Peptides against a protein of PDB entry 3HUF. Designs and how they scored, part 95

Target 1, 320 residues: chain A of PDB entry 3HUF
Amino acid sequence: MWIIEAEGDILKGKSRILFPGTYIVGRNVSDDSSHIQVISKSISKRHARFTILTPSEKDYFTGGPCEFEVKDLDTKFGTKVNEKVVGQNGDSYKEKDLKIQLGKCPFTINAYWRSMCIQFDNPEMLSQWASNLNLLGIPTGLRDSDATTHFVMNRQAGSSITVGTMYAFLKKTVIIDDSYLQYLSTVKESVIEDASLMPDALECFKNIIKNNDQFPSSPEDCINSLEGFSCAMLNTSSESHHLLELLGLRISTFMSLGDIDKELISKTDFVVLNNAVYDSEKISFPEGIFCLTIEQLWKIIIERNSRELISKEIERLKYA

## One batch from the design tools (peptide; made by RFdiffusion4, then SolubleMPNN)

Design b2_p17_2_s2 (from b2_p17_2, 9 letters changed)
Fold by OpenDDE base, seed 1:
Structure b2_p17_2_s2 (fold): chain B 320 residues (1-320), chain A 17 residues (1-17)
Amino acid sequence: as target 1 above (320 residues)
Amino acid sequence: EIEYEEHEEPSDELINA
């Protein structure tokens, strides 16, 4: 989201969130969803127009800002952005930090991009929320992204957390739920005047973790917890691979269970399978190797003695 | 000296609203 602040009380000492939309900026406008009052004698009654575009699909993957357009409204002294005069037709900016000078005002409006990208674990939830979140200037998507700051978990009651949720947790992504999204949608108007009124996602996250025994106390409890162990996995999911890497595992990949030969078995402590393969091919598992799902692995790694537990399972199956 | 744009000063009423 874009946030603006200014020195010299020209914004009344307030920070403001600028959602996608158009704003008339000037001395003689009233603060609302489409106007930004700037208090200075050096600023025109109607000085500039700011236009913030909705996030692009690219912005979800890059964490880049919504495009920020500035147009001078034919003022005597013009408008500058980052010490450069805005062109007559307006200019567009993709920088994360904009120093906006209106006329000869000695104080600048500082616009900065607060990075927020929300990944969804469920396509139906994405379909439900994407439009509203995009209107907040928040990029949304389903795919894993290095720019992801927040992750919406599925509230399927009584189900194990998904691999996506596990991975989001270990990545230290702020896990949120539909209740946070609902809250976020309701505060849109209140945060226009005060950006500090944005709901704290960390509080939501803390509550989710506290109330769900499927999470360890911290990501640090699990990161590198399986260092020194080796696994093989079916090349089915990038998230699964990255999850196993965060556990400190050495990973070998295979394309089919038929590729699990004696050489691979000799180099691996266990095989990680997806649920579908595990359930369908359990009868055809190679002898002498421990096979488990990511969900089964997760149940082990959340325990304080995870290394001992996994070692015992490996030993049990090597001697069976 | 802050050079003001030669626009009419906002009336005091708009500063306090």
Scores: peptide ipSAE 0.018, ipTM 0.518, DockQ to the pose 0.127; fails the geometry check
Fold by OpenDDE base, seed 5:
Structure b2_p17_2_s2 (fold): chain B 320 residues (1-320), chain A 17 residues (1-17)
Amino acid sequence: as target 1 above (320 residues)
Amino acid sequence: EIEYEEHEEPSDELINA
């Protein structure tokens, strides 16, 4: 989200979140959802227009800011952004830090970008929430991104956590749920009345982990926990590969079960399969190798003795 | 304490200020 602050009490000592939308900035406007009052004798009654665009798809992958447009409203002394005069038709900015000078005012409005980028585990939840979150200036998507700050877990009662949720947890992404999204959707209305009511996403995350036995105590307990083991994986998803890398596994990739030959078996402790392949091909698994799903692997990894457990399973199949 | 980087929500202070 964009946040503005200013020196010299020209914003009355207040910081303000700017959601996507248009704002008239000036000395003789009243603060509301579309106006920013700036108190200085050097500032015009209506001085500038700020327009913040909704997030782009690129912003989701980069963690970049919503585009910030500045237009001078034909003032005597103009407007500057980062010491550069704003052009007659306005200029657009993608920098994370903007110093906005209105006329000859000795104090600047400082705009800075606070990164928040929400990944969704399923397309249905994304479809439901994306529009509302984009109107808050929050990029949203489905695919893994290094810019993701939050991950929406789909709470189906009694379901196993997804690979996406497992990976988000190990990446130390803040896992959130529908309750947090509902809260975020009300922020735009509550900023008008009393914004002190924001449940902390970190508190939501702590509560999710604490109340779900499918999570380990910490990501650190799982990261590199399988160092020294080797696996082969069907080339199915990047998230699955990255998850296995975070576990410290040496990974070989193959395109089909037919590529699992005696040479690969000799170099591999176990084979990781997706659920669909595991269920469909269970009868045709190569002899002498341990095959498991990521969900089965996760159940082993969350245990304190994960290395011992996986070793026992490898041995069991080698001697069967 | 796992320092999850508090991707600070807009702190209640920033919204209430």
Scores: peptide ipSAE 0.000, ipTM 0.335, DockQ to the pose 0.018
Fold by OpenDDE base, seed 3:
Structure b2_p17_2_s2 (fold): chain B 320 residues (1-320), chain A 17 residues (1-17)
Amino acid sequence: as target 1 above (320 residues)
Amino acid sequence: EIEYEEHEEPSDELINA
């Protein structure tokens, strides 16, 4: 989200969030959802127009800011952004930091981008929330992104957490739920005067982890916990591969169960499968290899003695 | 004392044109 602050008292010492939309900036406007009052004798009654665009798909992958447009409203001394005069038709900015000077005002408005990018685990939830979140200036998507700051956990009662949720947790992404998204939608008006009123997702995350026994106490409990073990996986998803890498596993990939030869078995401690393959192919598993799902692996790795548990399972199947 | 010159505000009419 865009946040503005200013030097001196020209913004009354307040930080303000700028959601996607248009703002008239000037001395003689009242602060509301479309106006920013700036208190200085050196600025016009109506001085500039700020326009924040909705997030692009690219912004989801890059963590880039919503496009920030500035137009001078034909003022005597113009408007500058990053020491450059704004053109007559206005200019658009994608920099994460903007120093906006209104006329000869000795104090600048500082706009900075606070990255918030929400990944969804399923397309249905994305479809439900994307429009609302985009109106908050929050990029949204389904695919893994290095720019992801938050991950929406799907609350299915009685189901194991998804691979996406597991991976998000290990990546130290803040896991949130529908309750947080609902709360975010309610604060839009209250944060106009005070950007500090934006809800902290970390509290939501702490509550999710505390109330769900499927999570370890921290990502650090699981990261590299399986160092020294080797696995083979079906080339199914990038998230699954990255999850296993974060566990410290040496990973071999195969295209089909038929590719699991004696050489691969000799170098592999266990085979990781998705649920669909595990359920369909359980009768045809190669002899002498331990096959498990990612969800079964997760149940082991969240235990304090995960290494010992895996070792016992490997031994049990090699000598059976 | 930085004398903030009271810049003559352009008339409200020119901004709405």
Scores: peptide ipSAE 0.020, ipTM 0.551, DockQ to the pose 0.261; fails the geometry check
Fold by OpenDDE base, seed 4:
Structure b2_p17_2_s2 (fold): chain B 320 residues (1-320), chain A 17 residues (1-17)
Amino acid sequence: as target 1 above (320 residues)
Amino acid sequence: EIEYEEHEEPSDELINA
C-alpha cells in the first residue's frame, strides 16, 4: 500500500494510506477519500492530483508498487517528484519512494510503498476477496511468489493444514485468515486520518499459530530438521518440492510408483505421496521402502523428536 | 530554526472555472 507522510506539520503530523483512486491535493481541500489537505502558504488551494492505480498481475510477482500518477494543477511554481519537475500532462511513477515537492514548500510529502502482497491457498477465497483487496492497493494471487508477504489459510474444520499453508509457514510468510481480511475491508475510512489504524497482521498470525496444534512453535524448529535424509516424490506440485527442500531433504522425483527402481530405493529413505495417490495405490507400494503422505510427514516434523521418529519408521520397513 | 521562506501561491480562480 502507498503511505504518505511529510516533514514539518504540512500533513498535521499524520501518516495516511492512499488506496487506489484519485486525490486532489491542496491547501483549501478537506481531508476525505478523494482529498488531501496540505498546510502551507506555499501550496495552492488545489495544487496537484494524485492517482493511484490498482495492482497489476506483475506487481503480485515483483512486489512493485501500484502505479502513482502525479499531475500539477497549473500552479505557478509547479510540482516536483524526486527533484524532477512533473510534466504538463502528468507523470507516472513506479519507484517505491517518492519525494513530492509542491511549489516552493520547503517540506516534502514522502510517499513510500509498504509491501503487502497476499497469496491465497484457495481459488474460491481469492475470487471472494481479490476485488476488495485490489481496491486497497494489495496485489493478490494463487501462485507462490518471492514478493508474498501474507498467506491466507483456508479454515476447514477438522482438516489438516494444506501443503501451501505448511510451506508459507516455513517461508516465514505471515499467515492470516478470513477474520483479518474482513477487518482490512472495514478500516478504509478510519485510515484516512491515521495509517497506524491498519490492523496488525503479525498479531493475527501469532494467534493462529498459538491456537492450532498443527503448527510448530517456529519455522526454525522445522527448517533443515531432516538434513541428511533422502526422499523421492511424485512430480505433482512445486510447493511440495519446495517444502521438502526447506526440511533439508535430498529429493528425487518420479512420475509413477513403477519408476521407483532398486537404484532409487538404495538412495532413498522414504517416498512422499499426495493423499490421492496414497489412498489409491496403498496396496501396490514398493517393497522395502517407507511411503507416507506430506500430511503424515508434517505430523512427524512438528514433533520435537522428528529425526528419531522418522528413523524408527525407516528402520521398521528396511528390516521387515 | 531554519526560517523557510513561504511563497503564497496564486488563488485558484482559474481552476474552479
Scores: peptide ipSAE 0.020, ipTM 0.553, DockQ to the pose 0.164

Design b2_p17_2_s3 (from b2_p17_2, 8 letters changed)
Fold by OpenDDE base, seed 1:
Structure b2_p17_2_s3 (fold): chain B 320 residues (1-320), chain A 17 residues (1-17)
Amino acid sequence: as target 1 above (320 residues)
Amino acid sequence: SIEYEEHEEPSDSLINE
């Protein structure tokens, strides 16, 4: 989201969130969803127009800012952004930090991009929330992205957490839920004058983790917890691969259970399978190797003695 | 307090004539 602050109390000492939309900026406007009052004698009654675009699909993957357009409203002294005069037709900016000078005002409006990019675990929730979140200047998507800051956990009552949720947790992404999204959607008007009124996603996250025994106490308890072990994985999902990497596993990939030969078994402590393959092919598992699902692995990893538990299961099957 | 010299934007004077 874009946040503006200013020097010299020209914004009344307040930080303001700028959502996608158009704002008239000037001395003689009232603060609302479409106007930004700036208090200085050096500023015209109506000085500039700010236009913030909705996020693009590219912004979801890059964590780039919503495009920020500035137009001078035919003022005598013009408008500058990053010490450059704004062109007569306006200019567009993709920099994360903008110093906006209105006329000869000695104080600048400082606009900065706070990265917030929300990944969804399922397409149904994305379809429900994407429009509202995009109107907040928040990029949204389903695919894993290095730009993701927040992850929406799917609350299916009584289900195990998904691989996406497990991976988001280990990546230290702030896990949120539908209750947070609902709250976020309702505060849009209240944060106009005070950006600090933005809902605390970390408090939501803490509450999710505290109330769900399927989460470890911290990501740090699980990261590299399986260092020194080797696994073989069916090449089915990138998230599953990255999850296993974050556990410190050495990973070999295979395309079918038939590719699990004696050579692969000799280099592998256990095999990780998806639920469908695990359930359908239990009878065809290679002899002398421990096979488990990611969800079964997760249940071991959340335990404080995860290394001992895995070692015991590996030993049990090597001597059987 | 650095007294910044505030310059009135002349566009404000023309609308009151």
Scores: peptide ipSAE 0.021, ipTM 0.575, DockQ to the pose 0.104; fails the geometry check
Fold by OpenDDE base, seed 2:
Structure b2_p17_2_s3 (fold): chain B 320 residues (1-320), chain A 17 residues (1-17)
Amino acid sequence: as target 1 above (320 residues)
Amino acid sequence: SIEYEEHEEPSDSLINE
């Protein structure tokens, strides 16, 4: 989201969130959803127009800002952004930091981009929330992105957490739920005068982790917890691969259970399967190897003695 | 104290007449 602040009390010492939309900026306007009052005699009654665009698909992957357009409203002394005069037709900016000078005002409006990028685990929830979040200047998507700051957990009552949620936790993404999204939808008007009134997602995250026994106390409890072990991975997602890497596992990927010969079994501690393959092929598992799902592995990993638990299961099947 | 001379834009003076 874009946040503006200014020196010399020209914004009355307040910070403001600029959501996607158009704002008239000047001395003789009243602060509202489409106007920004700036208190200086060096500023025109109506000085500039700011236009913030909705996030692009590219912004979801890059963590880039919503495009910020500035137009001077035919003022005598013009408008500058980052020491450059704004062109007659207006200019567009993708920099994360903008120093906006209105006329001869000695104080500048400072606009900065606060990164917030929300990944969804569920396409139905994305479809429900994406439009509203985009109108807050928040890029949204389903795919994993290095720019992702928040992850929406799918709350299916009584279900295990998904692989996407497990991976989001281990990569230290702030996990949120639908309750946080509902709250975000209500704050749009309240944060106009004070950007600090933006709800803290970390409080939502803390509550999710505290109230769900499927999460460890921290990602650090799980990261590299299986260092030195090796697995064979069959018919799993890319997120499953990245999750297993974060556990410190050596991973071999195979196309079928038939690719796992006696030599591979001797070098592999366990086999990771998706639920469908685990349920259908359970009768045809290779002898002398521990086969489990990613969800079964997660239940072991969240335990304090995870290394001992997995070692016992490996030994039990080697000597059976 | 650098007294920043508040330069009133002339467009603002004409509307107060």
Scores: peptide ipSAE 0.020, ipTM 0.567, DockQ to the pose 0.095
Fold by OpenDDE base, seed 3:
Structure b2_p17_2_s3 (fold): chain B 320 residues (1-320), chain A 17 residues (1-17)
Amino acid sequence: as target 1 above (320 residues)
Amino acid sequence: SIEYEEHEEPSDSLINE
């Protein structure tokens, strides 16, 4: 989201969130959803127009800002952004930091981008929330992204957490739920005056972990916990591969269960399968190798003695 | 105290017409 602050009390010492929309900026406007009052004798009553665009799909993958348009409203001394005069028709900016000078005002408005990108595990939840979140200037998507700051966990009571949720946790993404999204929707008016009133997602995350026994206490408890072990994985999802890498596993990939030859078995401690393959092919598993799902592996990893547990299962099947 | 002169800006005239 865009946040503005200013020196010299020209914004009354307040930080403000700029959601997607249009703002008239000047000395003689009242602060509301479409106006920004700036207190200086050196600025026009109506000085500039700021327009924040909704996030693009690219912004979800890059963590880039919503496009920031600045137009001078035919002022005597103009408007500058990053020491450059704004053109007569206005200019658009994709920089994460903007120093906006209104006329000869000695104090600048500083606009900075706070990155917030929400990944969804479920397409139905994305469909429900994307429009509202985009109107808050929050990029949303389904695919894994290095720019992802938050991950929406699907609340299915009594189900195991998804691979996406496991991976989001291990990569230190803030896991949130629908309750946080609901809360975000209510603060839009209150954060106009004070950007600090934006809800803390870390509190939501702490509550999710505390109330769900499927999470370890920290990602650090699981990262590299299986260092030294080797697995084979069916080439299914990039998230599954990245998850196993974060566990410190050496990974071999195969395309079908028929590709699991004696050589692969000799170099592999266990085989990781998705649920669909595990359920369909459980009768045809290669002899002498431990096959498990990612969800079964996760249940072992969250235990304090995960290395001893996995070793015991590997040994049990080598001598059966 | 740096007395910043009140700059009458042309956009200020359009609101008084």
Scores: peptide ipSAE 0.021, ipTM 0.581, DockQ to the pose 0.205
Fold by OpenDDE base, seed 4:
Formats: sequence, C-alpha cells, structure tokens
Structure b2_p17_2_s3 (fold): chain B 320 residues (1-320), chain A 17 residues (1-17)
Amino acid sequence: as target 1 above (320 residues)
Amino acid sequence: SIEYEEHEEPSDSLINE
C-alpha cells in the first residue's frame, strides 16, 4: 500500500495510507477519503491531484507499487516529484519512494510503498476477497510469487493443511485467515487519519500457528531437516517440488509409477505422491520403496525426531 | 530552527479580493 508522511508537520505529524482512488491535495481541503490537507502557506488551497491506480497482475508478481499519478492543479510554483517538475498533463510513477514537493514548501511529502501481496490457496476465497483487497491497493493472486508477503489459509475444520500452506510457512510468508481479511476491510475509514491503525498480520500469524498443532514452532525446525535424504515425486505441482527442496531433499521427478525403475529405487529413499495417486495406486506400489503422501510426510516433518522416523520407515521396507 | 520563508501562492490572493 502507499503510505504518505511529511516533514515539518505539514501532515500534522501523521502517516496516511493512500488507497486506490483520487485525492485533492492542498491547504484548504479537509482530510477525508478524497482529500489530503497539507498545512503550509507555501501550498495552494487546491495544489495537486494524486491518483492511485488499482494493482495490476504484474504488481502481484513483482511486488511493485500501484501506479501513482500526480497532477499539478495549475499552481504558480508547480509540483515536483523526485526533484522533477510534474508535466502539465500530470505524470505517473512506479518508483517505491516518491518525494513530492508542493510549490515552494521546504518540506516534502514522502510517499513510500509498503509491500503487501496476498496469495490465496483457493480460487473461491480469491474470488470473494480480490475486489476488496485490490481497492486497498493490495495485489492478489493464486500462483506462487517471490513478491508474496501474506498467504491466506482456508480454515476447514478437521482438514489437513494444504501443500500451499506448508510451503508458505516454510517460505516465512505471513499466514493469515479470513478474520484478518475482514479486519482489513473495516479499517479503510480509520486509517485515513493514522496509518498505524493497520492491523498487525504478524499477531494474526502467531495466533494461527499457536492454535494449530499442524504447524511446527518455526520454519527453521523444518528447513533442511531432511538433508541427505533423496525422494522421487510425481511431477504434479511446483509448490510440492519447492516444499521438498526446502526440506533439503534431493528430488527426482517421474511421470508415472511405472517409471520407478531399479535405478531410481537405488538412488531414492522414498516416493512422495499426491493423495489421489496414493489412494488409487496403493495396491500397485513398487516393492522395496517407501511411498507416502506429502501430507503424511508433513506429519513426520513436524515431529522433533523427523529424521529418525523417516529412517525407520525406509529401513522397514528395505529389509522386508 | 530553519526559518523557511513561506510564500503564498498568488492563486490564493485572487479569491480573497
């Protein structure tokens, strides 16, 4: 999201979130959802117009800011952004940091992009929340991205956490839920005056982890915990592959259970399958190799003795 | 304290006449 602050108390010492929308900036406007009061005699009554665009799909993948448009409102001394005079028709900016100078005001408005990109685990929740979050200037999507800062876990009672949730946890992405999203939707009016009223996602995350026994105490407990082991996986999801990499596993990929030959078995400690393949093909598993689901693997990984548990399962099948 | 000379924008003077 865009946040503005300013020196010299021209913003009354407050930081403000700028959601997507249009703002008239000037000395003689009242702070509301479409106006930013700036207190200086050097600033026109109506000095500039700021327009924040909604996030693009590209912004979700790059973590780039919502486009920031600045237009001078035909002031005598103009408007500058990053020491450059704003053009007569206005200019658009994609820099994460903007120093906005209004007229001869010695103090600048500093706009900075606070990165917040929310990944969803399922399309239904994305469909429910994307519009509202985009109107907050928050990029949203389903696909993994290096720009993702938050991951929405679907709370299904009695279900195992998804591979996406497991991977998000190991990536140190802040896991959030629908309660946090609901809170974000309500703060839109309150954060007009004070950006510090933004809800703490880290508190939400800590509460999720604390109250769910399917999570280890930290990602560090699991990262490289299976270093030195080798697995084979069906080429299904990129997230599953990346999850296994974060566990420190050497990974081989196969397209079918029939591709698991003696050579692969000789180099592989266990086979990781999705639930559908595991349930359908359990009668046809290769002899002499440990087959498990990623969810079964996760249940072992969250245990303090994960390496011993895996070793025991491997030994049981090699000597049977 | 850096005394900044505040200059009123002339567009503000025309509305007060």
Scores: peptide ipSAE 0.020, ipTM 0.570, DockQ to the pose 0.103

